Peptides against a protein of PDB entry 3VZA. Designs and how they scored, part 30

Target 1, 98 residues: chain A of PDB entry 3VZA
Amino acid sequence: RVERLCKSKELFEERLGLEIRRIHNEQLQFIFRHIDHKDPDKPYMFTLSINEQGDYEVTSCTPPLDCISEFQLKVRETNNFSAFIANIRKAFTALSFK
Target 2, 62 residues: chain B of PDB entry 3VZA
Amino acid sequence: AAYVTQLYYKISRIDWDYEVEPARIKGIHYGPDIAQPINMDSSHHSRCFISDYLWSLVPTAW

## One batch from the design tools (peptide; aimed at target 1 F81, target 2 Y3 R13 D15)

Design b2_p20_4_s4 (made by RFdiffusion4, then SolubleMPNN; from b2_p20_4, 9 letters changed)
Fold by OpenDDE base, seed 3:
Structure b2_p20_4_s4 (fold): chain B 98 residues (1-98), chain C 62 residues (1-62), chain A 20 residues (1-20)
Amino acid sequence: as target 1 above (98 residues)
Amino acid sequence: as target 2 above (62 residues)
Amino acid sequence: MSLEELDKTDVIELLKEILK
C-alpha cells in the first residue's frame, strides 16, 4: 500500500507537473512545473492555508498573479477546489507568455 | 501520503492505471457528465504537452 | 478510500488532515 501511494504521488507530480508540499506554519505549497515549454522545470508556486475561520487563504504566490485574490474569493464561495487549482495553472500559463 | 494522493484526485478527477508499463499514461478522467479514458504513450509527447493535455480535462468553471 | 467515498469528502477536511 505504501509503495502504491508513493507511486501514485510520483505519477501525479510528473504527469500533472504539480508538486504538493507541507511547509512551515501549517501551509501547503503548490508547485507547478511544465508551464513554460522553453523551461519545463521553471516553478510557478503558491502557498495555501486554512485560516482560523476555516476558509481557504492564499499566503503567497510566485510569480504574483493579479487574479489570485479573485480566485480565493471564488473558491470560498463555490468550494470548487479543482477549478481553483486549474484556474491558477491557467493564469500561470498565460503569464509565461508575457 | 494517502491524503495527498486523495487531494490529487480531488483536483484532477483522474484515476491512474497502475498496472501498465511506465511509458504508458493510462487512466480515467471523471468529468461532471461522463468518464473519459486516458491512454497516451509518453514517449511520443513532451512533458509540457502531457501536462497541458491532462489539465485541459479539468473544468475551470466555478 | 474508494473513489465514491472520496467524492463525498470535503476538500477542506482533506487539507486539514494533510496539515496536521
Scores: peptide ipSAE 0.778, ipTM 0.963, DockQ to the pose 0.920
OpenDDE base, seeds 1, 2, 4, 5: peptide ipSAE 0.777, 0.777, 0.774, 0.777; ipTM 0.963, 0.963, 0.963, 0.962

Design b2_p20_5 (made by RFdiffusion4)
Pose (drawn by RFdiffusion4):
Structure b2_p20_5 (pose): chain A 98 residues (1-98), chain B 62 residues (1-62), chain P 20 residues (1-20)
Amino acid sequence: as target 1 above (98 residues)
Amino acid sequence: as target 2 above (62 residues)
Amino acid sequence: LAELDALDTKTLINKILHAP
């Protein structure tokens, strides 16, 4: 029941290396791990809210990505949240080789 | 708890097989077209490869 | 899964943000 839900969350967290946290001021924090193969536990994170217009809004990005504003505009236009997450992870992987 | 796991599905389109040994990464990836099985031995791979591989199943086209 | 596929992601995020 609830055990299955917790198990599903842990499988996703471990397997995708992605954690989602509900934090202060109506925000969710997405934390990617398993990005740098030399340091698998190092986090890359961004925070997101749905603003008063009902739009996706990235409220912070640590470390910063120069493309995340473009991604914000794209996710607003297409409503493709899956691709938005996937492109942010690709950007953090690339940033790790800069 | 259910809302976060639902969002993981929305993000990755993966549904896990919850009835397998912990060492097996088993599930199905869904898409526009036919669903694809996943059945990997976690002992054969690094945590990073597993994550990179699973993420490679997620389309990046907008 | 079919119902979840039809659900708007922003609605789902709002459910997460406003969940007790």

Design b2_p20_5_s1 (made by RFdiffusion4, then SolubleMPNN; from b2_p20_5, 9 letters changed)
Fold by OpenDDE base, seed 5:
Structure b2_p20_5_s1 (fold): chain B 98 residues (1-98), chain C 62 residues (1-62), chain A 20 residues (1-20)
Amino acid sequence: as target 1 above (98 residues)
Amino acid sequence: as target 2 above (62 residues)
Amino acid sequence: REELDATDVKELLLQILNAP
């Protein structure tokens, strides 16, 4: 099972171009790659925590997204975490076109 | 790794077929409607295209 | 609107955040 779990993680990372890391101060880092077709390895990332109120909180976003605060509000309202992540990727993709 | 892989599923709703050749991207996407198969030859596509395609399966409606 | 597994996801995230 351990081998399969490792393989599963690797497949998701490569195929979705999304890496998920636990970082300091009880945060998760979401790193998107494969966004810029001319520079597939260029990272687009944000960090996420669950604050004292139990709400999703974006603690950083690189590069910055104008819509990130709205997405944070939306995910708190809808609890649709999948759409939250997908919309962030969509926003990063749009940003990559400058 | 177990929690992270579960998180990937919660995000993407994709379940991979782990018994196929590495170059074959095969799995099932479980959307709100009927489950749809994924079956791609990775050698025929760029990494970016593959990722874009897979993410296109994920609804963005809140 | 489809029912979401919100609690499950949040609990999952907390497990990741608090795991050794």
Scores: peptide ipSAE 0.670, ipTM 0.945, DockQ to the pose 0.451
OpenDDE base, seeds 1, 2, 3, 4: peptide ipSAE 0.668, 0.669, 0.669, 0.670; ipTM 0.943, 0.944, 0.944, 0.945

Design b2_p20_5_s2 (made by RFdiffusion4, then SolubleMPNN; from b2_p20_5, 8 letters changed)
Fold by OpenDDE base, seed 5:
Structure b2_p20_5_s2 (fold): chain B 98 residues (1-98), chain C 62 residues (1-62), chain A 20 residues (1-20)
Amino acid sequence: as target 1 above (98 residues)
Amino acid sequence: as target 2 above (62 residues)
Amino acid sequence: RAELDAMDVKDLLRQILTAP
């Protein structure tokens, strides 16, 4: 089972171009790659925590996204975490077209 | 890794077929209406295309 | 996957963040 779990994680990382890391201070780092077709390994990332109120909180976003605060509000309202992540990736993709 | 893989599923709603050869991207996407199969030959696509395609399966409506 | 669908994602995140 351990081998399968490792394989599963690797498949998701490669195929979605999304790496999820636990980092310091009880945060998750979401690292998107495969955004820029000319530079597939260029990372687009944000960090997330559950704050003391129990709410989703984006603690960093690199590169910055104008819409990230709105997305944080939306995910708090809807609890649609899937849409939250997908919309962030969509925003990063749009940003790469500048 | 168990929790993280569960999180990947919660995000993507994709369940991979782990018994196929590495070059075959095979799985099931569980959308809001019906489940749809995924079946791609990775050797025929760029990494970016594959990722873009898979993410296109994920609804962005809140 | 029905069990996973029923899980609160926030609870899952808490498990990830607090797991040893």
Scores: peptide ipSAE 0.763, ipTM 0.962, DockQ to the pose 0.919
OpenDDE base, seeds 1, 2, 3, 4: peptide ipSAE 0.763, 0.763, 0.763, 0.762; ipTM 0.962, 0.961, 0.962, 0.961

Design b2_p20_5_s3 (made by RFdiffusion4, then SolubleMPNN; from b2_p20_5, 12 letters changed)
Fold by OpenDDE base, seed 3:
Structure b2_p20_5_s3 (fold): chain B 98 residues (1-98), chain C 62 residues (1-62), chain A 20 residues (1-20)
Amino acid sequence: as target 1 above (98 residues)
Amino acid sequence: as target 2 above (62 residues)
Amino acid sequence: REELDKTPVTDLLLQILNAP
């Protein structure tokens, strides 16, 4: 089972171009790749924590997204984490077109 | 790792078929109304195309 | 997958954050 779990993680990372990492100060880092077709390995990242109130909190976004604060509000309202991540990727994709 | 893979499922609603050859991207996407099969030959597509396609399956409506 | 559909994402996130 452990072997399958490792394989599963690798498949998701490669196929979705999304890596999820635990970093310092009780945060998760979400790293998108495969955004820029001319530079598939270029990372687009944001970090996330759960604050004292239990709410999603974006602690950083690189490159910055004007819409990230709105998305944070939306995910808190809807609890639709899937749409949250998908919309962030969509925004990064739009940004990659310069 | 179990929680991470569970999180990937919560995000993408994709369940992979782990029994196929590495070049075959096979699985099921569970949409809100209907489940759709995924069946691609990765050798025929770029990594970016594959990712874009898979993410296109994920609804962005809040 | 039915049980997983019922699991709040926040629970998963916290489990990841608290992993050894």
Scores: peptide ipSAE 0.737, ipTM 0.959, DockQ to the pose 0.936
OpenDDE base, seeds 1, 2, 4, 5: peptide ipSAE 0.734, 0.735, 0.735, 0.734; ipTM 0.959, 0.959, 0.959, 0.959

Design b2_p20_5_s4 (made by RFdiffusion4, then SolubleMPNN; from b2_p20_5, 11 letters changed)
Fold by OpenDDE base, seed 3:
Structure b2_p20_5_s4 (fold): chain B 98 residues (1-98), chain C 62 residues (1-62), chain A 20 residues (1-20)
Amino acid sequence: as target 1 above (98 residues)
Amino acid sequence: as target 2 above (62 residues)
Amino acid sequence: REALDATDVLELLRQILTAP
Protein backbone atom coordinates (compact mmCIF):
# COMPACT_ATOMS: atom_id res chain seq x y z
CA ARG B 1 0.00 0.00 0.00
CA VAL B 2 2.82 2.40 0.82
CA GLU B 3 4.39 1.79 -2.57
CA ARG B 4 1.09 2.47 -4.29
CA LEU B 5 0.57 5.66 -2.34
CA CYS B 6 4.01 6.92 -3.21
CA LYS B 7 3.50 6.09 -6.86
CA SER B 8 0.11 7.76 -6.84
CA LYS B 9 1.53 10.95 -5.39
CA GLU B 10 4.31 11.01 -7.96
CA LEU B 11 1.89 10.47 -10.83
CA PHE B 12 -0.32 13.31 -9.67
CA GLU B 13 2.64 15.62 -9.20
CA GLU B 14 4.02 15.00 -12.66
CA ARG B 15 0.81 14.76 -14.63
CA LEU B 16 -1.05 17.62 -13.00
CA GLY B 17 2.08 19.65 -12.50
CA LEU B 18 0.97 20.25 -8.93
CA GLU B 19 3.04 19.62 -5.84
CA ILE B 20 1.56 19.88 -2.37
CA ARG B 21 3.87 20.46 0.58
CA ARG B 22 3.40 21.02 4.25
CA ILE B 23 5.49 23.97 5.35
CA HIS B 24 6.09 25.80 8.60
CA ASN B 25 3.32 27.20 10.77
CA GLU B 26 0.72 24.66 9.69
CA GLN B 27 0.49 25.79 6.10
CA LEU B 28 0.18 23.95 2.81
CA GLN B 29 2.14 25.08 -0.19
CA PHE B 30 0.61 24.40 -3.60
CA ILE B 31 3.20 24.59 -6.36
CA PHE B 32 2.02 24.62 -9.96
CA ARG B 33 4.42 23.87 -12.77
CA HIS B 34 3.82 23.22 -16.45
CA ILE B 35 2.04 26.57 -16.64
CA ASP B 36 4.38 28.44 -18.94
CA HIS B 37 5.01 26.37 -22.05
CA LYS B 38 8.20 28.34 -22.63
CA ASP B 39 9.42 27.55 -19.12
CA PRO B 40 7.66 24.41 -17.89
CA ASP B 41 9.57 24.25 -14.62
CA LYS B 42 8.71 27.79 -13.56
CA PRO B 43 6.75 27.54 -10.31
CA TYR B 44 3.49 29.32 -9.63
CA MET B 45 2.50 28.87 -6.03
CA PHE B 46 0.31 29.84 -3.15
CA THR B 47 0.13 28.87 0.49
CA LEU B 48 -2.96 27.95 2.43
CA SER B 49 -3.93 27.57 6.05
CA ILE B 50 -7.05 27.05 8.07
CA ASN B 51 -7.66 29.97 10.37
CA GLU B 52 -9.13 29.96 13.86
CA GLN B 53 -12.62 30.14 12.42
CA GLY B 54 -11.99 27.03 10.36
CA ASP B 55 -11.96 28.94 7.09
CA TYR B 56 -9.54 28.57 4.22
CA GLU B 57 -7.00 31.36 4.24
CA VAL B 58 -4.50 32.11 1.50
CA THR B 59 -1.33 33.24 3.23
CA SER B 60 0.77 33.97 0.14
CA CYS B 61 0.60 33.89 -3.63
CA THR B 62 3.62 34.04 -5.95
CA PRO B 63 3.30 35.58 -8.41
CA PRO B 64 0.46 37.64 -6.96
CA LEU B 65 -3.02 37.22 -8.40
CA ASP B 66 -5.54 40.02 -8.38
CA CYS B 67 -8.30 37.45 -8.11
CA ILE B 68 -6.92 35.42 -5.21
CA SER B 69 -8.92 37.26 -2.54
CA GLU B 70 -12.08 36.74 -4.54
CA PHE B 71 -11.31 33.05 -4.91
CA GLN B 72 -10.80 32.79 -1.17
CA LEU B 73 -14.21 34.31 -0.68
CA LYS B 74 -15.74 31.95 -3.23
CA VAL B 75 -14.31 28.81 -1.69
CA ARG B 76 -15.53 29.89 1.72
CA GLU B 77 -18.99 30.42 0.29
CA THR B 78 -19.21 27.31 -1.87
CA ASN B 79 -16.76 24.94 -0.18
CA ASN B 80 -15.83 23.82 -3.69
CA PHE B 81 -12.16 23.19 -3.11
CA SER B 82 -11.69 21.55 -6.50
CA ALA B 83 -12.96 24.62 -8.32
CA PHE B 84 -10.81 26.76 -6.05
CA ILE B 85 -7.61 25.01 -7.09
CA ALA B 86 -8.63 24.79 -10.74
CA ASN B 87 -9.47 28.48 -10.92
CA ILE B 88 -6.16 29.42 -9.36
CA ARG B 89 -4.36 27.38 -12.00
CA LYS B 90 -6.47 29.02 -14.67
CA ALA B 91 -5.52 32.43 -13.32
CA PHE B 92 -1.83 31.54 -13.24
CA THR B 93 -2.11 30.33 -16.81
CA ALA B 94 -3.65 33.61 -17.89
CA LEU B 95 -0.93 35.50 -16.06
CA SER B 96 1.77 33.58 -17.90
CA PHE B 97 0.60 35.09 -21.17
CA LYS B 98 1.08 38.67 -20.03
CA ALA C 1 1.07 9.99 1.62
CA ALA C 2 -2.47 8.72 2.08
CA TYR C 3 -3.98 12.08 2.92
CA VAL C 4 -2.18 13.86 0.10
CA THR C 5 -3.23 11.32 -2.51
CA GLN C 6 -6.79 11.56 -1.27
CA LEU C 7 -6.54 15.31 -1.59
CA TYR C 8 -5.37 14.96 -5.19
CA TYR C 9 -8.43 12.87 -5.89
CA LYS C 10 -10.73 15.39 -4.27
CA ILE C 11 -9.19 18.11 -6.43
CA SER C 12 -8.97 16.32 -9.77
CA ARG C 13 -11.46 13.44 -9.49
CA ILE C 14 -8.93 11.34 -11.39
CA ASP C 15 -8.16 7.73 -10.59
CA TRP C 16 -5.01 6.44 -12.27
CA ASP C 17 -4.43 3.01 -13.72
CA TYR C 18 -1.27 1.92 -11.96
CA GLU C 19 -0.76 -1.27 -13.94
CA VAL C 20 0.24 0.23 -17.29
CA GLU C 21 3.68 1.20 -18.53
CA PRO C 22 5.01 4.57 -17.35
CA ALA C 23 4.67 6.18 -20.76
CA ARG C 24 0.93 5.52 -20.77
CA ILE C 25 -1.24 8.02 -18.96
CA LYS C 26 -4.31 5.99 -18.26
CA GLY C 27 -7.09 6.54 -15.80
CA ILE C 28 -10.64 7.66 -15.25
CA HIS C 29 -11.99 11.11 -14.60
CA TYR C 30 -15.14 11.05 -12.53
CA GLY C 31 -17.35 13.96 -13.39
CA PRO C 32 -20.60 14.71 -11.63
CA ASP C 33 -22.66 12.90 -14.24
CA ILE C 34 -20.40 10.63 -16.26
CA ALA C 35 -17.00 9.04 -16.03
CA GLN C 36 -14.55 9.61 -18.85
CA PRO C 37 -11.52 7.51 -19.64
CA ILE C 38 -8.07 9.01 -19.87
CA ASN C 39 -5.68 7.26 -22.22
CA MET C 40 -2.66 9.14 -23.54
CA ASP C 41 0.78 8.31 -24.81
CA SER C 42 2.97 10.72 -22.90
CA SER C 43 5.73 10.45 -25.48
CA HIS C 44 3.48 12.22 -27.97
CA HIS C 45 2.85 15.30 -25.85
CA SER C 46 4.67 17.93 -23.87
CA ARG C 47 4.39 18.01 -20.11
CA CYS C 48 2.54 21.30 -20.35
CA PHE C 49 0.04 19.94 -22.83
CA ILE C 50 -0.64 16.92 -20.66
CA SER C 51 -1.21 19.03 -17.59
CA ASP C 52 -3.38 21.52 -19.45
CA TYR C 53 -5.46 18.70 -20.84
CA LEU C 54 -5.98 17.02 -17.50
CA TRP C 55 -6.88 20.28 -15.80
CA SER C 56 -9.37 20.99 -18.57
CA LEU C 57 -11.33 18.05 -17.21
CA VAL C 58 -11.78 19.76 -13.85
CA PRO C 59 -14.83 22.03 -13.64
CA THR C 60 -14.20 25.62 -12.66
CA ALA C 61 -17.80 26.48 -11.87
CA TRP C 62 -18.20 27.35 -8.23
CA ARG A 1 -23.03 15.48 -1.16
CA GLU A 2 -21.53 18.94 -1.31
CA ALA A 3 -21.46 19.18 2.44
CA LEU A 4 -19.93 15.75 2.67
CA ASP A 5 -17.24 16.61 0.16
CA ALA A 6 -16.48 19.85 1.95
CA THR A 7 -16.12 18.03 5.23
CA ASP A 8 -13.89 15.45 3.63
CA VAL A 9 -11.54 18.04 2.20
CA LEU A 10 -11.41 20.04 5.39
CA GLU A 11 -10.63 16.95 7.41
CA LEU A 12 -7.97 15.91 4.93
CA LEU A 13 -6.35 19.31 5.17
CA ARG A 14 -6.49 19.27 8.95
CA GLN A 15 -4.86 15.87 9.02
CA ILE A 16 -2.09 17.02 6.72
CA LEU A 17 -1.56 20.23 8.66
CA THR A 18 -1.59 18.72 12.14
CA ALA A 19 -0.05 15.30 11.64
CA PRO A 20 3.34 14.78 13.32
Scores: peptide ipSAE 0.660, ipTM 0.945, DockQ to the pose 0.528
OpenDDE base, seeds 1, 2, 4, 5: peptide ipSAE 0.660, 0.660, 0.659, 0.659; ipTM 0.946, 0.946, 0.945, 0.946; seed 5 fails the geometry check

Design b2_p20_6 (made by RFdiffusion4)
Pose (drawn by RFdiffusion4):
Structure b2_p20_6 (pose): chain A 98 residues (1-98), chain B 62 residues (1-62), chain P 20 residues (1-20)
Amino acid sequence: as target 1 above (98 residues)
Amino acid sequence: as target 2 above (62 residues)
Amino acid sequence: SEFLEELDKLDTKTLLKKIM
């Protein structure tokens, strides 16, 4: 029951290397690990809220990505949240080689 | 707890097989077109490869 | 499954608000 739900969360966290945290001020924090193969535990994170207009809003990005504002505009336009998350991870992987 | 796992599905389109040994990464990836099985031995791969591979299943087209 | 079919129809923003 609830054991299955916790198990599913842990499988996703470990396998995708992605954790989701509900934090202060109506935000969710997305933390990617397993990005830098030389340091698998190093986190790359961004925070997100749904603003008063009901729009996706990235409220911070650590480390910063120069393309995340473009991604915000695209996710608002297309409502493709899956691609938004996938493109942010691709950007953090690339950043790690800069 | 259910709401976060539902969002993982929305992001990755993966449904895990919960009835397998921990060393097996097993599940199905869903998409616009036919669903695809996943059955990997975690012992054969690094954690980063597993994550990179699984994420490569997620389309990046907007 | 029926559950996944229903979840596919669910709006992501609504789901995010439920999480928040």

Design b2_p20_6_s1 (made by RFdiffusion4, then SolubleMPNN; from b2_p20_6, 8 letters changed)
Fold by OpenDDE base, seed 2:
Structure b2_p20_6_s1 (fold): chain B 98 residues (1-98), chain C 62 residues (1-62), chain A 20 residues (1-20)
Amino acid sequence: as target 1 above (98 residues)
Amino acid sequence: as target 2 above (62 residues)
Amino acid sequence: RPELEELDKEDVFELLKKIL
């Protein structure tokens, strides 16, 4: 089972170009790669926590996204975490064309 | 950890077939109404294309 | 698959709490 889990994680990381890390202060770091076709290894990332109120909170975003605050509101409303992550990736993708 | 792989599933709704050869990207995407197989030859596509394709399976509607 | 069915029932918020 451990081997399966490890391999599964590796497959997700490579195929989705998404790495998920636990970092200090009870945060998750989401690192997107494979965004810029000209520079596939360029990272686009954000960090996430659950604040004192119990709400999703984006604690950093690099590069910054104008839409990130709106997405934070949307995920709090809907709890659609999948759409949250997908929309962030979409926004990073759009940014990579600028 | 197991929870991270579970999170990947919650995000992507993809279940990989982890026992196939590395060059074969095989799995199942579970959409809201229908499950769709994934079966790609990775040697035929760039890493960016593969990622873009897989993410295209994930709905962005809130 | 039973394990995926259980995951489908779990709230993502609760899953995140387990990870954080």
Scores: peptide ipSAE 0.773, ipTM 0.962, DockQ to the pose 0.869
OpenDDE base, seeds 1, 3, 4, 5: peptide ipSAE 0.076, 0.079, 0.771, 0.192; ipTM 0.911, 0.910, 0.962, 0.918

Design b2_p20_6_s2 (made by RFdiffusion4, then SolubleMPNN; from b2_p20_6, 9 letters changed)
Fold by OpenDDE base, seed 5:
Structure b2_p20_6_s2 (fold): chain B 98 residues (1-98), chain C 62 residues (1-62), chain A 20 residues (1-20)
Amino acid sequence: as target 1 above (98 residues)
Amino acid sequence: as target 2 above (62 residues)
Amino acid sequence: RAELEALDKEDVLELLKKIL
């Protein structure tokens, strides 16, 4: 099982260009790569926690996204975490063309 | 890494075929209406194209 | 579009509490 889990994580990281890390102060860091076709290794990232009220809270976003506050509201309302992550990636992709 | 792989599945809804050659990107995307097979030759595509394609399978409607 | 199972916040909490 350990071998399969390690392989699974590696495949997801490479194929989706998404790394997920646990960092200090009870946060998750989401690191997107493969966004900029001219610089595939350039990271686009945000950090996430669950606050005292039990709600998803974006604690940082680099580079910043104007839409991130709206997405935080949307994921709280819908609990659609998949769409939340996918929309953030979509926004980073759009930003990479600026 | 069980928890992180679980999260990857919850995000992407992709289940990989782990028994194919490394250059073959093979799996199944489980969408709300239909399951779609994934079957790509990675040598024919850039890393960015592959990622963009796979993410295109993930619905963005809230 | 049919709804898929929503992410359980416990899935995220487990990542926050456990080794990845």
Scores: peptide ipSAE 0.260, ipTM 0.926, DockQ to the pose 0.269
OpenDDE base, seeds 1, 2, 3, 4: peptide ipSAE 0.257, 0.254, 0.249, 0.257; ipTM 0.925, 0.925, 0.923, 0.924

Design b2_p20_6_s3 (made by RFdiffusion4, then SolubleMPNN; from b2_p20_6, 7 letters changed)
Fold by OpenDDE base, seed 2:
Structure b2_p20_6_s3 (fold): chain B 98 residues (1-98), chain C 62 residues (1-62), chain A 20 residues (1-20)
Amino acid sequence: as target 1 above (98 residues)
Amino acid sequence: as target 2 above (62 residues)
Amino acid sequence: SAELEELDKEDVIELLKKIL
């Protein structure tokens, strides 16, 4: 089981180009790669926590996204975490074209 | 970690086939109302294309 | 699978709390 779990994580990381890390102060760091086809290893990342109210809170975003605050609002309203992550990736992708 | 892989599933709704050759990207994507198979030869695509394709399976509607 | 069915039922926030 442990071997399968390790393999699963690696498959997701490589195939989705998404790494998820636990970082200090009870935060998760989401690191997107494979965004820029000309620079596949360039990272696009944000950090996330659950605040005292139990709500999603983006604590950082690099590079900055103008839409991140709106997405935070949307995920709080809908609890659609999948769409939240997918939309962030979409926004990073759009940013990579500039 | 089990919880992290569970989170990947919650995000992507993809269940991989772990018993195939590394070059074969095989699994099932569970959409809102339908499950679709994934079956790609990674040697025929760039890493970015593969990722873009897989993410295209994930709905962005809130 | 039964495992995936249970995952579908779990609140993502609760899952995140298990990870954080």
Scores: peptide ipSAE 0.767, ipTM 0.961, DockQ to the pose 0.888
OpenDDE base, seeds 1, 3, 4, 5: peptide ipSAE 0.296, 0.285, 0.764, 0.305; ipTM 0.927, 0.926, 0.961, 0.928

Design b2_p20_6_s4 (made by RFdiffusion4, then SolubleMPNN; from b2_p20_6, 9 letters changed)
Fold by OpenDDE base, seed 2:
Structure b2_p20_6_s4 (fold): chain B 98 residues (1-98), chain C 62 residues (1-62), chain A 20 residues (1-20)
Amino acid sequence: as target 1 above (98 residues)
Amino acid sequence: as target 2 above (62 residues)
Amino acid sequence: RKELEELDKEDVIELLRKIL
């Protein structure tokens, strides 16, 4: 089962171009690749925690996104984490065209 | 770890068929109403195209 | 699959807390 889980994780990482890492201070780092077709390995990333109030909190975003604060608000309201991540990727994609 | 894989599922709603050959991208995407099969030959597409396509399956409506 | 059905019921924040 461990092997299956490892392979599944690798498949997600490669196919979605999304890596998820646990980092210091109880945070998750989400690293998007395959955003810029001219530079597929260029990372677009943000970090996330659950704050003391129990809310989603984006602790960093690189490159910065003007919409990230709004998305944080939306995910707190809806708890639609899937849409949260997808919208961030969409925003990074839009940014890559500038 | 198992929980990270579970998180990927919560994000994408994709369940991979991990036992197929590496060049075959095979799985099921579970939409809110229906499940749709994923079955691609990775050799026919760029990594960026594949990722873009898969993410296009994920609704962005809040 | 039962496993996926259980995942569908699980709160994302709860899952995140298991990871963080």
Scores: peptide ipSAE 0.771, ipTM 0.962, DockQ to the pose 0.883
OpenDDE base, seeds 1, 3, 4, 5: peptide ipSAE 0.767, 0.770, 0.768, 0.344; ipTM 0.962, 0.962, 0.962, 0.930; seed 5 fails the geometry check

Design b2_p20_7 (made by RFdiffusion4)
Pose (drawn by RFdiffusion4):
Structure b2_p20_7 (pose): chain A 98 residues (1-98), chain B 62 residues (1-62), chain P 20 residues (1-20)
Amino acid sequence: as target 1 above (98 residues)
Amino acid sequence: as target 2 above (62 residues)
Amino acid sequence: ELEELDEIDTKELINRILES
């Protein structure tokens, strides 16, 4: 029941290396691990809210990505949240080789 | 708890097989077209490869 | 269950998470 839900969350967290946290001020924090193969536990994170217009809004990005504003505009236009998350992860992987 | 796991599905389109040994990464990836099985031995791969591989199943086209 | 979930907007799920 609830055990299955917790198990599902843990499987996603471990297998995708992605954690989602509800934090202060109506925000969710997305933490990617398993990005740098030399340091699998190092986190790359961004925070997101739905603003008063009902739009996706990235409220911070640590470390910064220069393309995340473009991604915000694209996710607003297409409503493709899956691609938005996937493209942010690809950007953090690339940043790790810079 | 259910709302976060539902969002994981929305993001990855993966549904896990919860009835397998922990060492097996088993599930199905869904898409526009036919669903694809996943059945990997976690002992054969690094955590990073598993994550990178699973993420490669997620389309990046907008 | 998954078919019903596919009909739900992602922003709605985010809001449900934030408001839960």

Design b2_p20_7_s1 (made by RFdiffusion4, then SolubleMPNN; from b2_p20_7, 9 letters changed)
Fold by OpenDDE base, seed 3:
Structure b2_p20_7_s1 (fold): chain B 98 residues (1-98), chain C 62 residues (1-62), chain A 20 residues (1-20)
Amino acid sequence: as target 1 above (98 residues)
Amino acid sequence: as target 2 above (62 residues)
Amino acid sequence: ELEELDKVPVKDLLLKILNS
């Protein structure tokens, strides 16, 4: 089972181009790759925590996204975390075309 | 690792077929209404195309 | 298995990751 879980994680990381890390101060780092077709390994990332109120809080976004604050609001309202992540990736993708 | 893989499923709604050859991207995407199979030959596509395609399966409606 | 996972709030899962 452990072997399968490790394989599963690797498959998701490569196929979705999304790495999830736990970093300092009780934060999760979401690292998107495969965004820029001209530079597939270029990372697009944000960090996330759950604050003392129990709400999702984006603590950083690199490169910055104008829409990230709105997405934070939306995920708090809807609890649709899947759409939250997907919309961030969509925004990073759009940014890569500038 | 279990929680992370569970999180990937929560995000993508994809369940991989772990018994196929590495070059075969096979699984099931569980959409809100219907489940759809995934079955691609990774050797025929770029990494970016594959990722873009898989993410296209994930609804962005809030 | 997936059916049971569908019932788990994502926030609970994230907290488990953060507190592990």
Scores: peptide ipSAE 0.784, ipTM 0.963, DockQ to the pose 0.937
OpenDDE base, seeds 1, 2, 4, 5: peptide ipSAE 0.783, 0.783, 0.783, 0.783; ipTM 0.963, 0.963, 0.963, 0.962

Design b2_p20_7_s2 (made by RFdiffusion4, then SolubleMPNN; from b2_p20_7, 10 letters changed)
Fold by OpenDDE base, seed 3:
Structure b2_p20_7_s2 (fold): chain B 98 residues (1-98), chain C 62 residues (1-62), chain A 20 residues (1-20)
Amino acid sequence: as target 1 above (98 residues)
Amino acid sequence: as target 2 above (62 residues)
Amino acid sequence: DLEELDKVPVKDLLLQILNS
């Protein structure tokens, strides 16, 4: 089972181009790759925490996204975390064309 | 590791087939209406195309 | 299984990851 879990994580990382790390100060770092077809290894990332009120809070975004604050609001309203992550990736993709 | 893989599933709604050869991207996407199979030959696609395709399966409606 | 996992709130998973 442990081997399967490790393999599962690796498959998700490679196929989705999304790495998830726990970093300092009780935050998760989400690192997207495979965004820029001309530079597939270029990372696009944000960090996320759950604040003292129990709400999702984006603590950083690199490169910055104008829409990230709106997405934070939306995920708090809807609790649709999947759409939250997918929309962030969509926004990073759009940014890569500019 | 279990929680992270579970999180990946919660995000993507994809369950991989772990018993196929590495070059085969095979699994099931559980969309809101119906489950759809995933079955790709990774050697025929770029990493970016594969990722873009898989993410295209994930609804962006809030 | 996946059916049971569908019942788990994402926030609970995130907290488990952060507190593990």
Scores: peptide ipSAE 0.796, ipTM 0.963, DockQ to the pose 0.935
OpenDDE base, seeds 1, 2, 4, 5: peptide ipSAE 0.795, 0.795, 0.795, 0.794; ipTM 0.963, 0.963, 0.963, 0.963

Design b2_p20_7_s3 (made by RFdiffusion4, then SolubleMPNN; from b2_p20_7, 11 letters changed)
Fold by OpenDDE base, seed 3:
Structure b2_p20_7_s3 (fold): chain B 98 residues (1-98), chain C 62 residues (1-62), chain A 20 residues (1-20)
Amino acid sequence: as target 1 above (98 residues)
Amino acid sequence: as target 2 above (62 residues)
Amino acid sequence: SREELDKVPVTELLKKILSS
């Protein structure tokens, strides 16, 4: 089972181009790759925590996204975490086209 | 480890088939209405295309 | 099962990750 779990994580990382890391101060770092077809390894990242009120809080975004604050509001309103992550990737993709 | 893979499922709604050869991207996407199979030959596509395609399966409607 | 996992709030899952 442990072997399968490790394989599962690797498959998700490679196929989705999304790495999830636990970092300092009880945060998760989401690292998107495969965004820029001309530079597939270029990372697009944001960090996320759950604040004292239990709400999703984006603590950083690199490169910055003008829409990230709106997305944080939307995920708090809808609790649609899947759409939250997918919309961030969509925004990073749009950004890669300048 | 288990929680992270569960998070990937929560995000993508994809469940992989772990018993196929590495070049085969095979799984199931559980959409809001019906489940749909995923079955791709990775050797025919770029990494970016594969990722873009899989993410296209994930609804962006809030 | 996937059906059971669908019932788990994402916030609970995130808390599990952050506390593990």
Scores: peptide ipSAE 0.763, ipTM 0.961, DockQ to the pose 0.919
OpenDDE base, seeds 1, 2, 4, 5: peptide ipSAE 0.763, 0.762, 0.761, 0.762; ipTM 0.961, 0.961, 0.961, 0.961; seed 1 fails the geometry check

Design b2_p20_7_s4 (made by RFdiffusion4, then SolubleMPNN; from b2_p20_7, 10 letters changed)
Fold by OpenDDE base, seed 2:
Structure b2_p20_7_s4 (fold): chain B 98 residues (1-98), chain C 62 residues (1-62), chain A 20 residues (1-20)
Amino acid sequence: as target 1 above (98 residues)
Amino acid sequence: as target 2 above (62 residues)
Amino acid sequence: SLEELDKVPVTELLQQILNS
């Protein structure tokens, strides 16, 4: 099972181009790659925490996204975390075209 | 790793087939309506294309 | 199972990851 779990994580990281890390101060870092077709390894990142109220809180976004605050509001309202992550990736993708 | 892989499923709704060759991207996407199979030859596509395709399966409607 | 996993709130899952 452990071997399968490790393999699963690697498959998701490579195929989705999304890495998930625990970082300091009780935060998760989401790192998107494979966004820029000209530079597939260029990272697009945001960090997330659960605040004292139990709500999703984006603590950083690199590069910055104008829509990130709206997405935070939407995920709090809908609890649709999947759409939250997908929309962020979509926004990063749009940003990569400049 | 278990919780992380579970989170990946929560995000993507993809369940991989772990019994195929590494070059074969095979699994099932469980969409809101119908489950759809995934079956790609990774050697025929760029990493970016593969990722874009898989993410295209994930609805962005809130 | 995936069926059981569908019942788990994401916030709970995230907290478990943070506490791992």
Scores: peptide ipSAE 0.780, ipTM 0.962, DockQ to the pose 0.926
OpenDDE base, seeds 1, 3, 4, 5: peptide ipSAE 0.779, 0.779, 0.779, 0.778; ipTM 0.962, 0.962, 0.962, 0.962

